# Designs tried in a protein design run: peptides against a protein of PDB entry 1EBD. Part 6

Target 1, 138 residues: chain A of PDB entry 1EBD
Amino acid sequence: KASYEGKVAAEAIAGHPSAVDYVAIPAVVFSDPECASVGYFEQQAKDEGIDVIAAKFPFAANGRALALNDTDGFLKLVVRKEDGVIIGAQIIGPNASDMIAELGLAIEAGMTAEDIALTIHAHPTLGEIAMEAAEVAL

## One batch from the design tools (peptide; aimed at target 1 D21)

Design b1_p10_5_s4 (made by RFdiffusion4, then SolubleMPNN; from b1_p10_5, 7 letters changed)
Fold by OpenDDE base, seed 4:
Structure b1_p10_5_s4 (fold): chain B 138 residues (1-138), chain A 10 residues (1-10)
Amino acid sequence: as target 1 above (138 residues)
Amino acid sequence: SRLEEMKKRL
């Protein structure tokens, strides 16, 4: 966020049209395991009266995580039930800090769980967990 | 839906 806002400010100073326009801001904690979040948490959505599906998939069921012997945590998608649009995601686990970017893109683009579920992810990868969680939301 | 369209394509 700060780096993005700094870029927008620099572009504005340089006389380029630029604005801070985003739906979701990623938050990352570089702990072990890493924690990352973008968009709504399940409870935040519920508190705003949004009917959501919370789709969770554990790293313990991810082939790459198993191969790496790093299986702590999960990915959670927060999906608006009305239209299947992804409105939030949380990742606790290996490489969460990088993996959150796919889901940030999905949220910013207004993608659905179906869009992610029907996107082929390479096997075995950590990123495949996003597809698995999306399938849970269908 | 995209899923239904995908099913038709398979």
Scores: peptide ipSAE 0.033, ipTM 0.681, DockQ to the pose 0.031
OpenDDE base, seeds 1, 2, 3, 5: peptide ipSAE 0.031, 0.022, 0.030, 0.032; ipTM 0.644, 0.575, 0.651, 0.669

Design b1_p10_6 (made by RFdiffusion4)
Pose (drawn by RFdiffusion4):
Structure b1_p10_6 (pose): chain A 138 residues (1-138), chain P 10 residues (1-10)
Amino acid sequence: as target 1 above (138 residues)
Amino acid sequence: TTFIPFLEAL
């Protein structure tokens, strides 16, 4: 957040019509099962008066997570029911800090569960859980 | 958004 604004400030000073414009910023916590979040939590979304559906997919079902032998965790997609647009995501499990980037780019650009579900992911990887979760959302 | 390049650079 600081670095982004740093650029916006210098650009505004120079005359560039720069402004602060992002839909979300990811936050990561390096706990044992590292966790990452972006966008709205399922509860924040409804409390905001938004009809949102939430899809939750476990690492226990993913093949790579079984190979890593760390199966405690999940990925959650908070999706606007009215248009399938993803507005928040939460990952708890190995490499959540890296997996969060994909969901983050999707939120920033206003993509849908289908946009992600129709994207072929690597197998066997953890990043593909997002594919399976969006499949669940659909 | 103008933030996407920042996000990709992480």

Design b1_p10_6_s1 (made by RFdiffusion4, then SolubleMPNN; from b1_p10_6, 4 letters changed)
Fold by OpenDDE base, seed 2:
Structure b1_p10_6_s1 (fold): chain B 138 residues (1-138), chain A 10 residues (1-10)
Amino acid sequence: as target 1 above (138 residues)
Amino acid sequence: SNFIPFLKSL
C-alpha cells in the first residue's frame, strides 16, 4: 500500500496520469510465522451476503514445508460459490509475504479456483499450497 | 485493522 501510493504520487509529479486502486491490496505482517492477506475474509464476504467456499490447506501437508522443517500454519482461499471466482486469500506460514503475490494476481485477474488448480506448480514448492487449496474449493 | 479479523479466521 504505502510503496504503491508513493509510486503513484511520483508518477503524478512526473506528469504521468496514475490512480491508486485499492482493490485487492495485500496486507503483510512479518511475524514468525508470517501473515499475509488479500481481498475478502470469509466473514466479510458472508456479512455482504456473498455465498463463499473457504478452502484451507495446511503447510504440514506440503512437501517443501516438511523439507524446510517449517510446517506451521495454512493457506485459506475465499471462493465465490456462484462462479468459482477467488475473492480473497489468507496465509499464515513460511514465505507468506511472497506467496500472497500469486493470489493477488489471481484476484485482480478474476481467476477461478479451477484456474489455479489446473496450473502446474513446481514440485516441491510452497506455491503448491495455493494449488492444493484451490483443489479443495472444487 | 484487518489483523483481528485475520486472527479470528484461523
Scores: peptide ipSAE 0.029, ipTM 0.659, DockQ to the pose 0.040
OpenDDE base, seeds 1, 3, 4, 5: peptide ipSAE 0.027, 0.028, 0.027, 0.025; ipTM 0.659, 0.656, 0.653, 0.640

Design b1_p10_6_s2 (made by RFdiffusion4, then SolubleMPNN; from b1_p10_6, 3 letters changed)
Fold by OpenDDE base, seed 2:
Structure b1_p10_6_s2 (fold): chain B 138 residues (1-138), chain A 10 residues (1-10)
Amino acid sequence: as target 1 above (138 residues)
Amino acid sequence: SAFIPFLRAL
């Protein structure tokens, strides 16, 4: 957020029109395990009257997390039920701070859970957890 | 801390 707002401000000062979009601003906590979020939490979407699917996949089911001996936590996708569009994601686990970037891109692009589920992820990676959570949302 | 609200919203 602050770095992005600083870039937009610098571009505006340089005479380039720029807008700050707040829809998919990632939030990260560098704890052990790491925490990351982008877009809606499930309850926020429900409070706005959005019917959502909350799909959850645990790190303990991921081959890379097992190989790292770091299997704490999960990824949660918040998917709009009407059209399958991803509107939020939350991660607690190893590398959550980097893993959130794919989901931030997906939300900004208006991608569906199907788009992520049909995207080939490298094996074995922690990134496959996003794909597996997207498959749960279908 | 944003951490505790985060954990409660999951």
Scores: peptide ipSAE 0.036, ipTM 0.697, DockQ to the pose 0.038
OpenDDE base, seeds 1, 3, 4, 5: peptide ipSAE 0.036, 0.036, 0.034, 0.035; ipTM 0.697, 0.697, 0.691, 0.690

Design b1_p10_6_s3 (made by RFdiffusion4, then SolubleMPNN; from b1_p10_6, 4 letters changed)
Fold by OpenDDE base, seed 3:
Structure b1_p10_6_s3 (fold): chain B 138 residues (1-138), chain A 10 residues (1-10)
Amino acid sequence: as target 1 above (138 residues)
Amino acid sequence: SAFIPYLKAL
């Protein structure tokens, strides 16, 4: 947020039109394990009356996490049940701070859990857990 | 780790 607003301000001072439109702002905590979130939490969606699927997949079942001996945590997708659109994501685990960007892009683009499930992820990678969690939502 | 209780709350 702050770095992006600073860029927009610099562009405006330079006489370039810039738009600040925030749909999904990621939040990251650089703990061990790392924590990252974008969009809705499951409870926030429920409190707004949105019927959601909370699809969860553990890093203990991810081949890359096993190879790294870093298997604590999970990825959770918050999927709107009516149309399968991803409206939120949470990651606790290895590389969560970088991996949240894929899910931020998916939310901004209005992608479904099916779109991620049908996207080939490289094997073995930590990012493959997004595909596995998307398959749980189907 | 003190983080395990936090993991359980998410």
Scores: peptide ipSAE 0.019, ipTM 0.564, DockQ to the pose 0.027
OpenDDE base, seeds 1, 2, 4, 5: peptide ipSAE 0.019, 0.017, 0.019, 0.017; ipTM 0.570, 0.512, 0.547, 0.500

Design b1_p10_6_s4 (made by RFdiffusion4, then SolubleMPNN; from b1_p10_6, 5 letters changed)
Fold by OpenDDE base, seed 2:
Structure b1_p10_6_s4 (fold): chain B 138 residues (1-138), chain A 10 residues (1-10)
Amino acid sequence: as target 1 above (138 residues)
Amino acid sequence: SAFIPYLRSL
């Protein structure tokens, strides 16, 4: 957020038209384990009357997390049931601060759980957790 | 850690 706002301000000062649009702003806490979120939480979607699937996949089931001996946490996708569009994601685990970027892109692009499930992720990677969580949402 | 069960509830 702050870095993005600073970039928009710098572009405006340079005479380039730019706007700040807050659709899916990632929030990261660099704790151990790391925490990251983008878009809706499951309860926020429910409170707004959105029927959602909350698909969860644990780091303990990921080959890379096992190889790193760092298996605490999970990834949660919040998927709108009507059209399968991803509207939120939460990650608690190793490298959550970087992993959230893929999901931020997916939300901003209006991608579905199927789009991520059909995207081949390299093996073994922590990125496969996003694919596995997307498969759970199908 | 007791923190993980709390975070799991979110």
Scores: peptide ipSAE 0.020, ipTM 0.515, DockQ to the pose 0.028
OpenDDE base, seeds 1, 3, 4, 5: peptide ipSAE 0.016, 0.015, 0.019, 0.015; ipTM 0.491, 0.489, 0.525, 0.493

Design b1_p10_7 (made by RFdiffusion4)
Pose (drawn by RFdiffusion4):
Structure b1_p10_7 (pose): chain A 138 residues (1-138), chain P 10 residues (1-10)
Amino acid sequence: as target 1 above (138 residues)
Amino acid sequence: ARAALRAKNA
């Protein structure tokens, strides 16, 4: 957040019509099962008066997570029911800090569960859980 | 575009 604004400030000073414009910022916590979040939590969304569906997919089902032998965790997609647009995501499990980037790019650009579900992911990887979760969302 | 997304979530 600080670095982004740093650029916006200098650009505004120079005359560039710069402004602060992002839909979300990811936050990561390096706990044992590292966790990452971006966008709305399922509860914040409804409390905001939004009809949102949530899809939750477990690492226990992913093949790479079984190979890593760390199966405690999940990925959650908070999806606007009215248009399938993803507005929040939460990952708890190995490499959540890295996996969060994909869901983050999707939120920033206003993509849908289908956009992600129709994207072929690597197998066997953890990042593909997002593919399976969006499939669940659909 | 981002502003519209935030508006739809407001």

Design b1_p10_7_s1 (made by RFdiffusion4, then SolubleMPNN; from b1_p10_7, 8 letters changed)
Fold by OpenDDE base, seed 4:
Structure b1_p10_7_s1 (fold): chain B 138 residues (1-138), chain A 10 residues (1-10)
Amino acid sequence: as target 1 above (138 residues)
Amino acid sequence: KVKELLEKLK
């Protein structure tokens, strides 16, 4: 956010059109465990009348998280039921601050849970949790 | 922020 706002300001000063309001602005809290969010929360989507599935996968079931002895938390995907499009994601756990970028990309590109589920993630990685949560949404 | 995020995830 702040770095992007700084870039937009610099581009505006340079006379470049830099007014793309991205739908998926990530929010990160560097706590222990880390917290990251992008797009809709489940309740926010429901309050707007969007029928969603909230697919949740725990880090306690992730092979890399187990190997790191850092298994607190989960990934949650907020998926629109009508078309399977990912409209939000939240991560509480190891490397949440970096892992949110994949899901930010998926949301901005209008990707589905199927697109993530069919993407091969390296084993064992923390990133596999996105694939596992996407499979829960199918 | 963490408390608010945790509350939104419940």
Scores: peptide ipSAE 0.026, ipTM 0.648, DockQ to the pose 0.041
OpenDDE base, seeds 1, 2, 3, 5: peptide ipSAE 0.023, 0.020, 0.023, 0.023; ipTM 0.590, 0.619, 0.631, 0.629

Design b1_p10_7_s2 (made by RFdiffusion4, then SolubleMPNN; from b1_p10_7, 7 letters changed)
Fold by OpenDDE base, seed 2:
Structure b1_p10_7_s2 (fold): chain B 138 residues (1-138), chain A 10 residues (1-10)
Amino acid sequence: as target 1 above (138 residues)
Amino acid sequence: KKAELLEKLK
C-alpha cells in the first residue's frame, strides 16, 4: 500500500496522471505460517449484502506442500454468487506472500472463479491451490 | 473473456 501510494505520488510530481485504487491492495504478514489477504473477507461481503461463496482449499491437499513437508494452512476465495466474480482472497500458509499476487491480479481484472479454474498451473506448485479453490467455487 | 484471449493468441 505505502509503496503503491509512493509510486502514484512520484507519477503525479512527474506530471503524469495517476489514481489510487484501494479495491485490491494486498496485505501481508510474514509470520510462520505467512498470512496474505486481498479484497473482501467473507464477512465483509455479507455485511454489505453481497451473496458470496467462500471456497476453501487446504495446503495439506497440495502435492508441492506435501513434498516440502509444509502443509499447514489454507487458501480461501471469496466469490460473488451472482456472476462468479472473485472479490477477495485470503491465504495462510507457506509462500502466501507471493501466492496472493495472482489473486490480486484476478480481482483487479474482474476475473471469475472459472477463469482461474480453467487456467493451467504448473505441476507440482503451491500455485495450484488457487486453481483448486477456484474449482471448489464452481 | 478466455475465448477472446485464445482467439488473440491464434
Scores: peptide ipSAE 0.022, ipTM 0.483, DockQ to the pose 0.036
OpenDDE base, seeds 1, 3, 4, 5: peptide ipSAE 0.008, 0.009, 0.020, 0.009; ipTM 0.407, 0.501, 0.620, 0.523

Design b1_p10_7_s3 (made by RFdiffusion4, then SolubleMPNN; from b1_p10_7, 5 letters changed)
Fold by OpenDDE base, seed 2:
Structure b1_p10_7_s3 (fold): chain B 138 residues (1-138), chain A 10 residues (1-10)
Amino acid sequence: as target 1 above (138 residues)
Amino acid sequence: KVAELKAKTA
């Protein structure tokens, strides 16, 4: 957020039209395992009266995580039931700080769980966890 | 946020 707002400010100072326009702001903790979040948490959505699906997929079920011998954690997608749109994601596990970017993009673009589920992810990768979680949400 | 999300999906 700070970096993005700084870029907007720099562009404005340079005389270029620029504005802050985002829906989701990622948050990352570089712990072991890493933690990352973007958009709504499940409870936040429920508190606002949004009917959601919380789709969870564990790192322990991912081929790349197994190969790396680093299988702690999970990815959770928060999907709005009304239209299948992804409104949040949380990741605890290896590479969470990088993996969150795909889901941030998906949220900003208004993508559905189906959009992610139908996107081919390379095998074997940690990125497949996002696809698997999306399939759970269907 | 909800309104913004819906607007982007439209």
Scores: peptide ipSAE 0.019, ipTM 0.539, DockQ to the pose 0.211
OpenDDE base, seeds 1, 3, 4, 5: peptide ipSAE 0.012, 0.010, 0.016, 0.010; ipTM 0.451, 0.481, 0.461, 0.472

Design b1_p10_7_s4 (made by RFdiffusion4, then SolubleMPNN; from b1_p10_7, 5 letters changed)
Fold by OpenDDE base, seed 3:
Structure b1_p10_7_s4 (fold): chain B 138 residues (1-138), chain A 10 residues (1-10)
Amino acid sequence: as target 1 above (138 residues)
Amino acid sequence: SKAELLAKTA
C-alpha cells in the first residue's frame, strides 16, 4: 500500500494523472510458513451480518506442495452465500505472499467462486489450490 | 462472470 501510494505521489509531482483506486489491500507476513490475507476474514463478514461460506483446502492435498515436501497450511476463501462472490481470502503455506495476488484480483473484479473454479490452473502447481478451494465453495 | 462468457461464446 505504501509503495503504491508513493507511486501515485511521484506521478502527481511529475505532472501526470494518477489515482488511488483499489478495494482490497493485501497483508503478508514472511514467516515460515508464509501468511497472506486479502479482503474479509470469515468472522469480520459475520460481524457485519454477511452470510458467508468459508471454503478451505489444505496444502497437504496439493500435488505441487507434496512434491516440494512443504505441505503445512491451507487456503481459505470467504464467499458471500447470496451470489457466490469472493469477498476475502487467507493463505497459510508455501508461496502465500505471491499466491494472494490471484485472489486480490478476483476480489477487485467482483468474481465468484465459480469463476475461479472454471479457470484452468496448471497441474501440478501451488496455485491450483485456489481452484480446489473454489470448488469446495460451490 | 466466466459462466456468462462461456454461454455467449458457445
Scores: peptide ipSAE 0.259, ipTM 0.823, DockQ to the pose 0.039
OpenDDE base, seeds 1, 2, 4, 5: peptide ipSAE 0.201, 0.209, 0.253, 0.205; ipTM 0.796, 0.798, 0.816, 0.768

Design b1_p10_8 (made by RFdiffusion4)
Pose (drawn by RFdiffusion4):
Structure b1_p10_8 (pose): chain A 138 residues (1-138), chain P 10 residues (1-10)
Amino acid sequence: as target 1 above (138 residues)
Amino acid sequence: SRREAAEAAN
């Protein structure tokens, strides 16, 4: 957040019609099962008065997570029921800090669960859980 | 902006 604004400030000073414009910022915590979040939590969304559905997919079902032998964790998609647009995501499990980037790019650009579900992911990887979660969302 | 559009959509 600080670096982004740093650029916006210098650009505004120079005359560039720069402004602060992002839909979300990811936050990561390097706990044992590292966790990452971006956008709304399922509760924040409905407390905001939004009809959102949430899809939760476990690492226990993903093949790479079994190979890593760290199966405690999940990925959650908070999806606006009215248009399938993803507005929040939460990942708890190995490499959540890296996996968060895909869901983050999707939120920033206003993509849908289908947009992600129709994207072929690598197999066997953890990043593909997002594919399977969106499939669940659909 | 995209933030304002997202807030409006919500």

Design b1_p10_8_s1 (made by RFdiffusion4, then SolubleMPNN; from b1_p10_8, 7 letters changed)
Fold by OpenDDE base, seed 4:
Structure b1_p10_8_s1 (fold): chain B 138 residues (1-138), chain A 10 residues (1-10)
Amino acid sequence: as target 1 above (138 residues)
Amino acid sequence: SRLEEMRERL
C-alpha cells in the first residue's frame, strides 16, 4: 500500500493522471507462518449484509506444502453467493506474501471462483491451493 | 464463464 501510494504520488507530480482507486489492497505480515489478506474478510462481508461463501482449503492437503514440510495454515476465499465473484481472500501459510497477488488480481478483475477453478495451476505448487479453494466455493 | 470467454479470444 505505502509503496503503491508513493508511486501514485510520483506519477501525480510528473503530471500523469493518477488515482488510488483500488478495491483490493493487500495486507501482509511476514510472520511464521506468513499472513496475507486482500479484500473482504468473511465477517466484514456479513456485517455489510453480503451473503458469502467462505471456502477454505488447508495447506496440509497441498502436495507442495507436504513436500516442504510446511503445512500450517490455509487459504480462504470469500465469494459472493449471488454471482460467484471473489470479494476477499486470506492466506496463512508458506509463501502467503507472494500468493496473495493472484487473488488480488482476481478480485480487481472481478473474477469468479469458477475462473480460478478453471485456471490450470502447475503441480505440485503452493499456488494450487487457490484452485482447490475455488473448487470448494462452487 | 468469464475465463472461458477470454480463452475464446486467444
Scores: peptide ipSAE 0.027, ipTM 0.560, DockQ to the pose 0.041
OpenDDE base, seeds 1, 2, 3, 5: peptide ipSAE 0.013, 0.007, 0.026, 0.027; ipTM 0.539, 0.462, 0.546, 0.577; seed 5 fails the geometry check

Design b1_p10_8_s2 (made by RFdiffusion4, then SolubleMPNN; from b1_p10_8, 7 letters changed)
Fold by OpenDDE base, seed 4:
Structure b1_p10_8_s2 (fold): chain B 138 residues (1-138), chain A 10 residues (1-10)
Amino acid sequence: as target 1 above (138 residues)
Amino acid sequence: SRLEEMKKRL
């Protein structure tokens, strides 16, 4: 966020049209395991009266995580039930800090769980967990 | 839906 806002400010100073326009801001904690979040948490959505599906998939069921012997945590998608649009995601686990970017893109683009579920992810990868969680939301 | 369209394509 700060780096993005700094870029927008620099572009504005340089006389380029630029604005801070985003739906979701990623938050990352570089702990072990890493924690990352973008968009709504399940409870935040519920508190705003949004009917959501919370789709969770554990790293313990991810082939790459198993191969790496790093299986702590999960990915959670927060999906608006009305239209299947992804409105939030949380990742606790290996490489969460990088993996959150796919889901940030999905949220910013207004993608659905179906869009992610029907996107082929390479096997075995950590990123495949996003597809698995999306399938849970269908 | 995209899923239904995908099913038709398979």
Scores: peptide ipSAE 0.033, ipTM 0.681, DockQ to the pose 0.031
OpenDDE base, seeds 1, 2, 3, 5: peptide ipSAE 0.031, 0.022, 0.030, 0.032; ipTM 0.644, 0.575, 0.651, 0.669

Design b1_p10_8_s3 (made by RFdiffusion4, then SolubleMPNN; from b1_p10_8, 6 letters changed)
Fold by OpenDDE base, seed 1:
Structure b1_p10_8_s3 (fold): chain B 138 residues (1-138), chain A 10 residues (1-10)
Amino acid sequence: as target 1 above (138 residues)
Amino acid sequence: SKREEMLARL
């Protein structure tokens, strides 16, 4: 956020109109395990009257996480039931700070859980957990 | 902390 705001400010100084208005601003905590979030939390969506599916997949079931011996945590997708659109994601686990970017992209693009589920992820990777969580949401 | 806040919202 701050880095992007700095870029927008630099562009404005250079005489280029720009704005920061994004739905999916990532939040990261570089703890062990890492924590990352983008878009809605499940309860936040419910509080706004959005009917959601919270699809959760554990790193303990991810082949790459097992190979790395780093299986703590999970990925959660918050999916709007009406249209299957991903409106939020949370990751607690290995490489969460980088992995959140895929979900940020998906949310900003208005992608569905089906879109992620149908996207081939390399095997074995931590990134597959997004696909697995998307399949849970179907 | 920010971490605790995030965890509490999950």
Scores: peptide ipSAE 0.223, ipTM 0.851, DockQ to the pose 0.041
OpenDDE base, seeds 2, 3, 4, 5: peptide ipSAE 0.027, 0.188, 0.206, 0.022; ipTM 0.665, 0.838, 0.842, 0.594

Design b1_p10_8_s4 (made by RFdiffusion4, then SolubleMPNN; from b1_p10_8, 8 letters changed)
Fold by OpenDDE base, seed 4:
Structure b1_p10_8_s4 (fold): chain B 138 residues (1-138), chain A 10 residues (1-10)
Amino acid sequence: as target 1 above (138 residues)
Amino acid sequence: SKLEEMKKRL
């Protein structure tokens, strides 16, 4: 966020049209485990009257997390029930700070849980958890 | 289910 706002400011000073107009701004806390979020939380969506599926998959079921002995936490997708569009994601666990970028892209592009579920993720990786959570939403 | 429809595509 701050880095991007700085870029927009620099572009504005240079006379280029630039705006911070994003649906999905990631928030990251570099704790142990890491925490990352983008888009809606489940309760925020509900408070706005959006009917959602909260699809959750634990790192304890991820092959790479098991191999790393770092299995705390989960990935949660917030999926709009009407059309399957991903509107939010939360990750608590290993590499959450990097993994949130895939889901940020998915949200900004208006992708569905099906789009993620049908994307082949390398095995074994932490990133597979996004695919697994997407399958839960189907 | 949508999952079953997805499985048909694979």
Scores: peptide ipSAE 0.027, ipTM 0.594, DockQ to the pose 0.029
OpenDDE base, seeds 1, 2, 3, 5: peptide ipSAE 0.025, 0.022, 0.024, 0.027; ipTM 0.580, 0.559, 0.579, 0.608

## One batch from the design tools (peptide; aimed at target 1 R80 D83 V85 A109)

Design b1_p11_1 (made by RFdiffusion4; failed a check: too like the target's own chain)
Pose (drawn by RFdiffusion4):
Structure b1_p11_1 (pose): chain A 138 residues (1-138), chain P 11 residues (1-11)
Amino acid sequence: as target 1 above (138 residues)
Amino acid sequence: LAANRASILAL
């Protein structure tokens, strides 16, 4: 957040019509099962007065997570029911800090569960859980 | 996508 604004400030000073414009910022916590979040939590969304569905997919079902032998965790997609647009995501489990980038780019650009579900992911990887979660969302 | 992004900013 600080670095982004740093650029916006210098650009505004120079005359560039720069402004602060992002739909979200990811936050990561390096706990044992590292966790990452971006966008709305399922509760924040409905407290905001938004009809959102949530899809939750476990690492226990992913093949790479079994190979890593760390199966405690999940990925959650908070999806606007009215248009399938993803507005929040939460990952708890190995490499959540890296996996969060894909869901983050999707929120920033206003993509849908289908956009992600129709994207072929690597197998066997953890990042593909997002594929399977969006599939669940659909 | 642009409309989706704009609607997200209006949340």

Design b1_p11_1_s1 (made by RFdiffusion4, then SolubleMPNN; from b1_p11_1, 9 letters changed)
Fold by OpenDDE base, seed 5:
Structure b1_p11_1_s1 (fold): chain B 138 residues (1-138), chain A 11 residues (1-11)
Amino acid sequence: as target 1 above (138 residues)
Amino acid sequence: MKERREALKSL
């Protein structure tokens, strides 16, 4: 947040059209398990009247998480039903702090669940859980 | 892949 706001301020001072867009600002908690979020939570979207799909995939079903013996938690995508656009993501589990960056990019780019589902993730990786959660949203 | 960045600016 603060680093991003500093960049937006610098861009504005430089005379570039810059707006503070908070849609894809990640929040990370380096707990065990790690927690990361970007964009809308499912309830926030519902409270704003956005019709959403909450697509959830557990780390217990991820091959890399099983191999690491670290299977606690899940990835959740918050997908707008109208157009399949990803508007939020939450990760509780291994590598959540780094994995949230892909989803932040997807949200900022206006990607759909289909766009992530069609993106090849390396096997076996924790990152495949994003693809699996995206497939649940289809 | 369909870029929808402009559509998100209207949220």
Scores: peptide ipSAE 0.044, ipTM 0.553, DockQ to the pose 0.416
OpenDDE base, seeds 1, 2, 3, 4: peptide ipSAE 0.041, 0.040, 0.039, 0.036; ipTM 0.631, 0.651, 0.619, 0.629

Design b1_p11_1_s2 (made by RFdiffusion4, then SolubleMPNN; from b1_p11_1, 9 letters changed)
Fold by OpenDDE base, seed 4:
Structure b1_p11_1_s2 (fold): chain B 138 residues (1-138), chain A 11 residues (1-11)
Amino acid sequence: as target 1 above (138 residues)
Amino acid sequence: MEERREALKKL
């Protein structure tokens, strides 16, 4: 957030057309395990009357997490049922701070769970958990 | 998705 707003301000001062235009801002806690979130939590969407699918996949089922012996936590996608659009994501686990950027991009671009599920992720990677959670949402 | 994938295959 603050770094992005600083960039927008610098571009505006330089005379470039720049605006703060974001749908979702990532929040990260660099704990062990790491925690990352972008967009809606499942309960926030429900409190606003949005009908959602909460698709959860555990790191204990991820081949890279098993190979690293770091299998604590999960990825959760919050998917709007009407159109399959991803409106939120949460990651607790290894590399959550970097992996949240894919899901931030998906939300900003208005992507569906199908768009992520049909994207080939490299095997074995921690990033495959996004594809696996998207398949659970279908 | 399919229309976008078809557009990308033409690049």
Scores: peptide ipSAE 0.023, ipTM 0.612, DockQ to the pose 0.044
OpenDDE base, seeds 1, 2, 3, 5: peptide ipSAE 0.021, 0.021, 0.021, 0.022; ipTM 0.584, 0.601, 0.614, 0.563

Design b1_p11_1_s3 (made by RFdiffusion4, then SolubleMPNN; from b1_p11_1, 8 letters changed)
Fold by OpenDDE base, seed 1:
Structure b1_p11_1_s3 (fold): chain B 138 residues (1-138), chain A 11 residues (1-11)
Amino acid sequence: as target 1 above (138 residues)
Amino acid sequence: MEERREALKAL
């Protein structure tokens, strides 16, 4: 957030057209386990009257997390029911701080849960959990 | 996804 706002301010001072879009700004807490979020939480979407699916998949079912002996937490997708568009994601678990970038890209590009579910992830990886959570949303 | 993937394969 603050680094991006600083870039937008610098671009505006330089006379470039720059706007702050808050839709896909990641928030990260470098705890153990790591916590990351981008876009809507499920409750925020509901409070705005957006009908959503909250698709959740646990790291305890991820092959890479099992191999690392680091299986605490989950990934959650917040998917708009009308069109299947991903509007938010939350990760608690291993590498959450880096893995949130894929989901930030998906939100910025207006991708659906189907788009993630049909994307081949390398096996075994932590990133496969995004595909697994997307399949739960279908 | 599929429609966009088909469009990309046609380039």
Scores: peptide ipSAE 0.031, ipTM 0.600, DockQ to the pose 0.043
OpenDDE base, seeds 2, 3, 4, 5: peptide ipSAE 0.028, 0.017, 0.027, 0.026; ipTM 0.622, 0.592, 0.615, 0.563

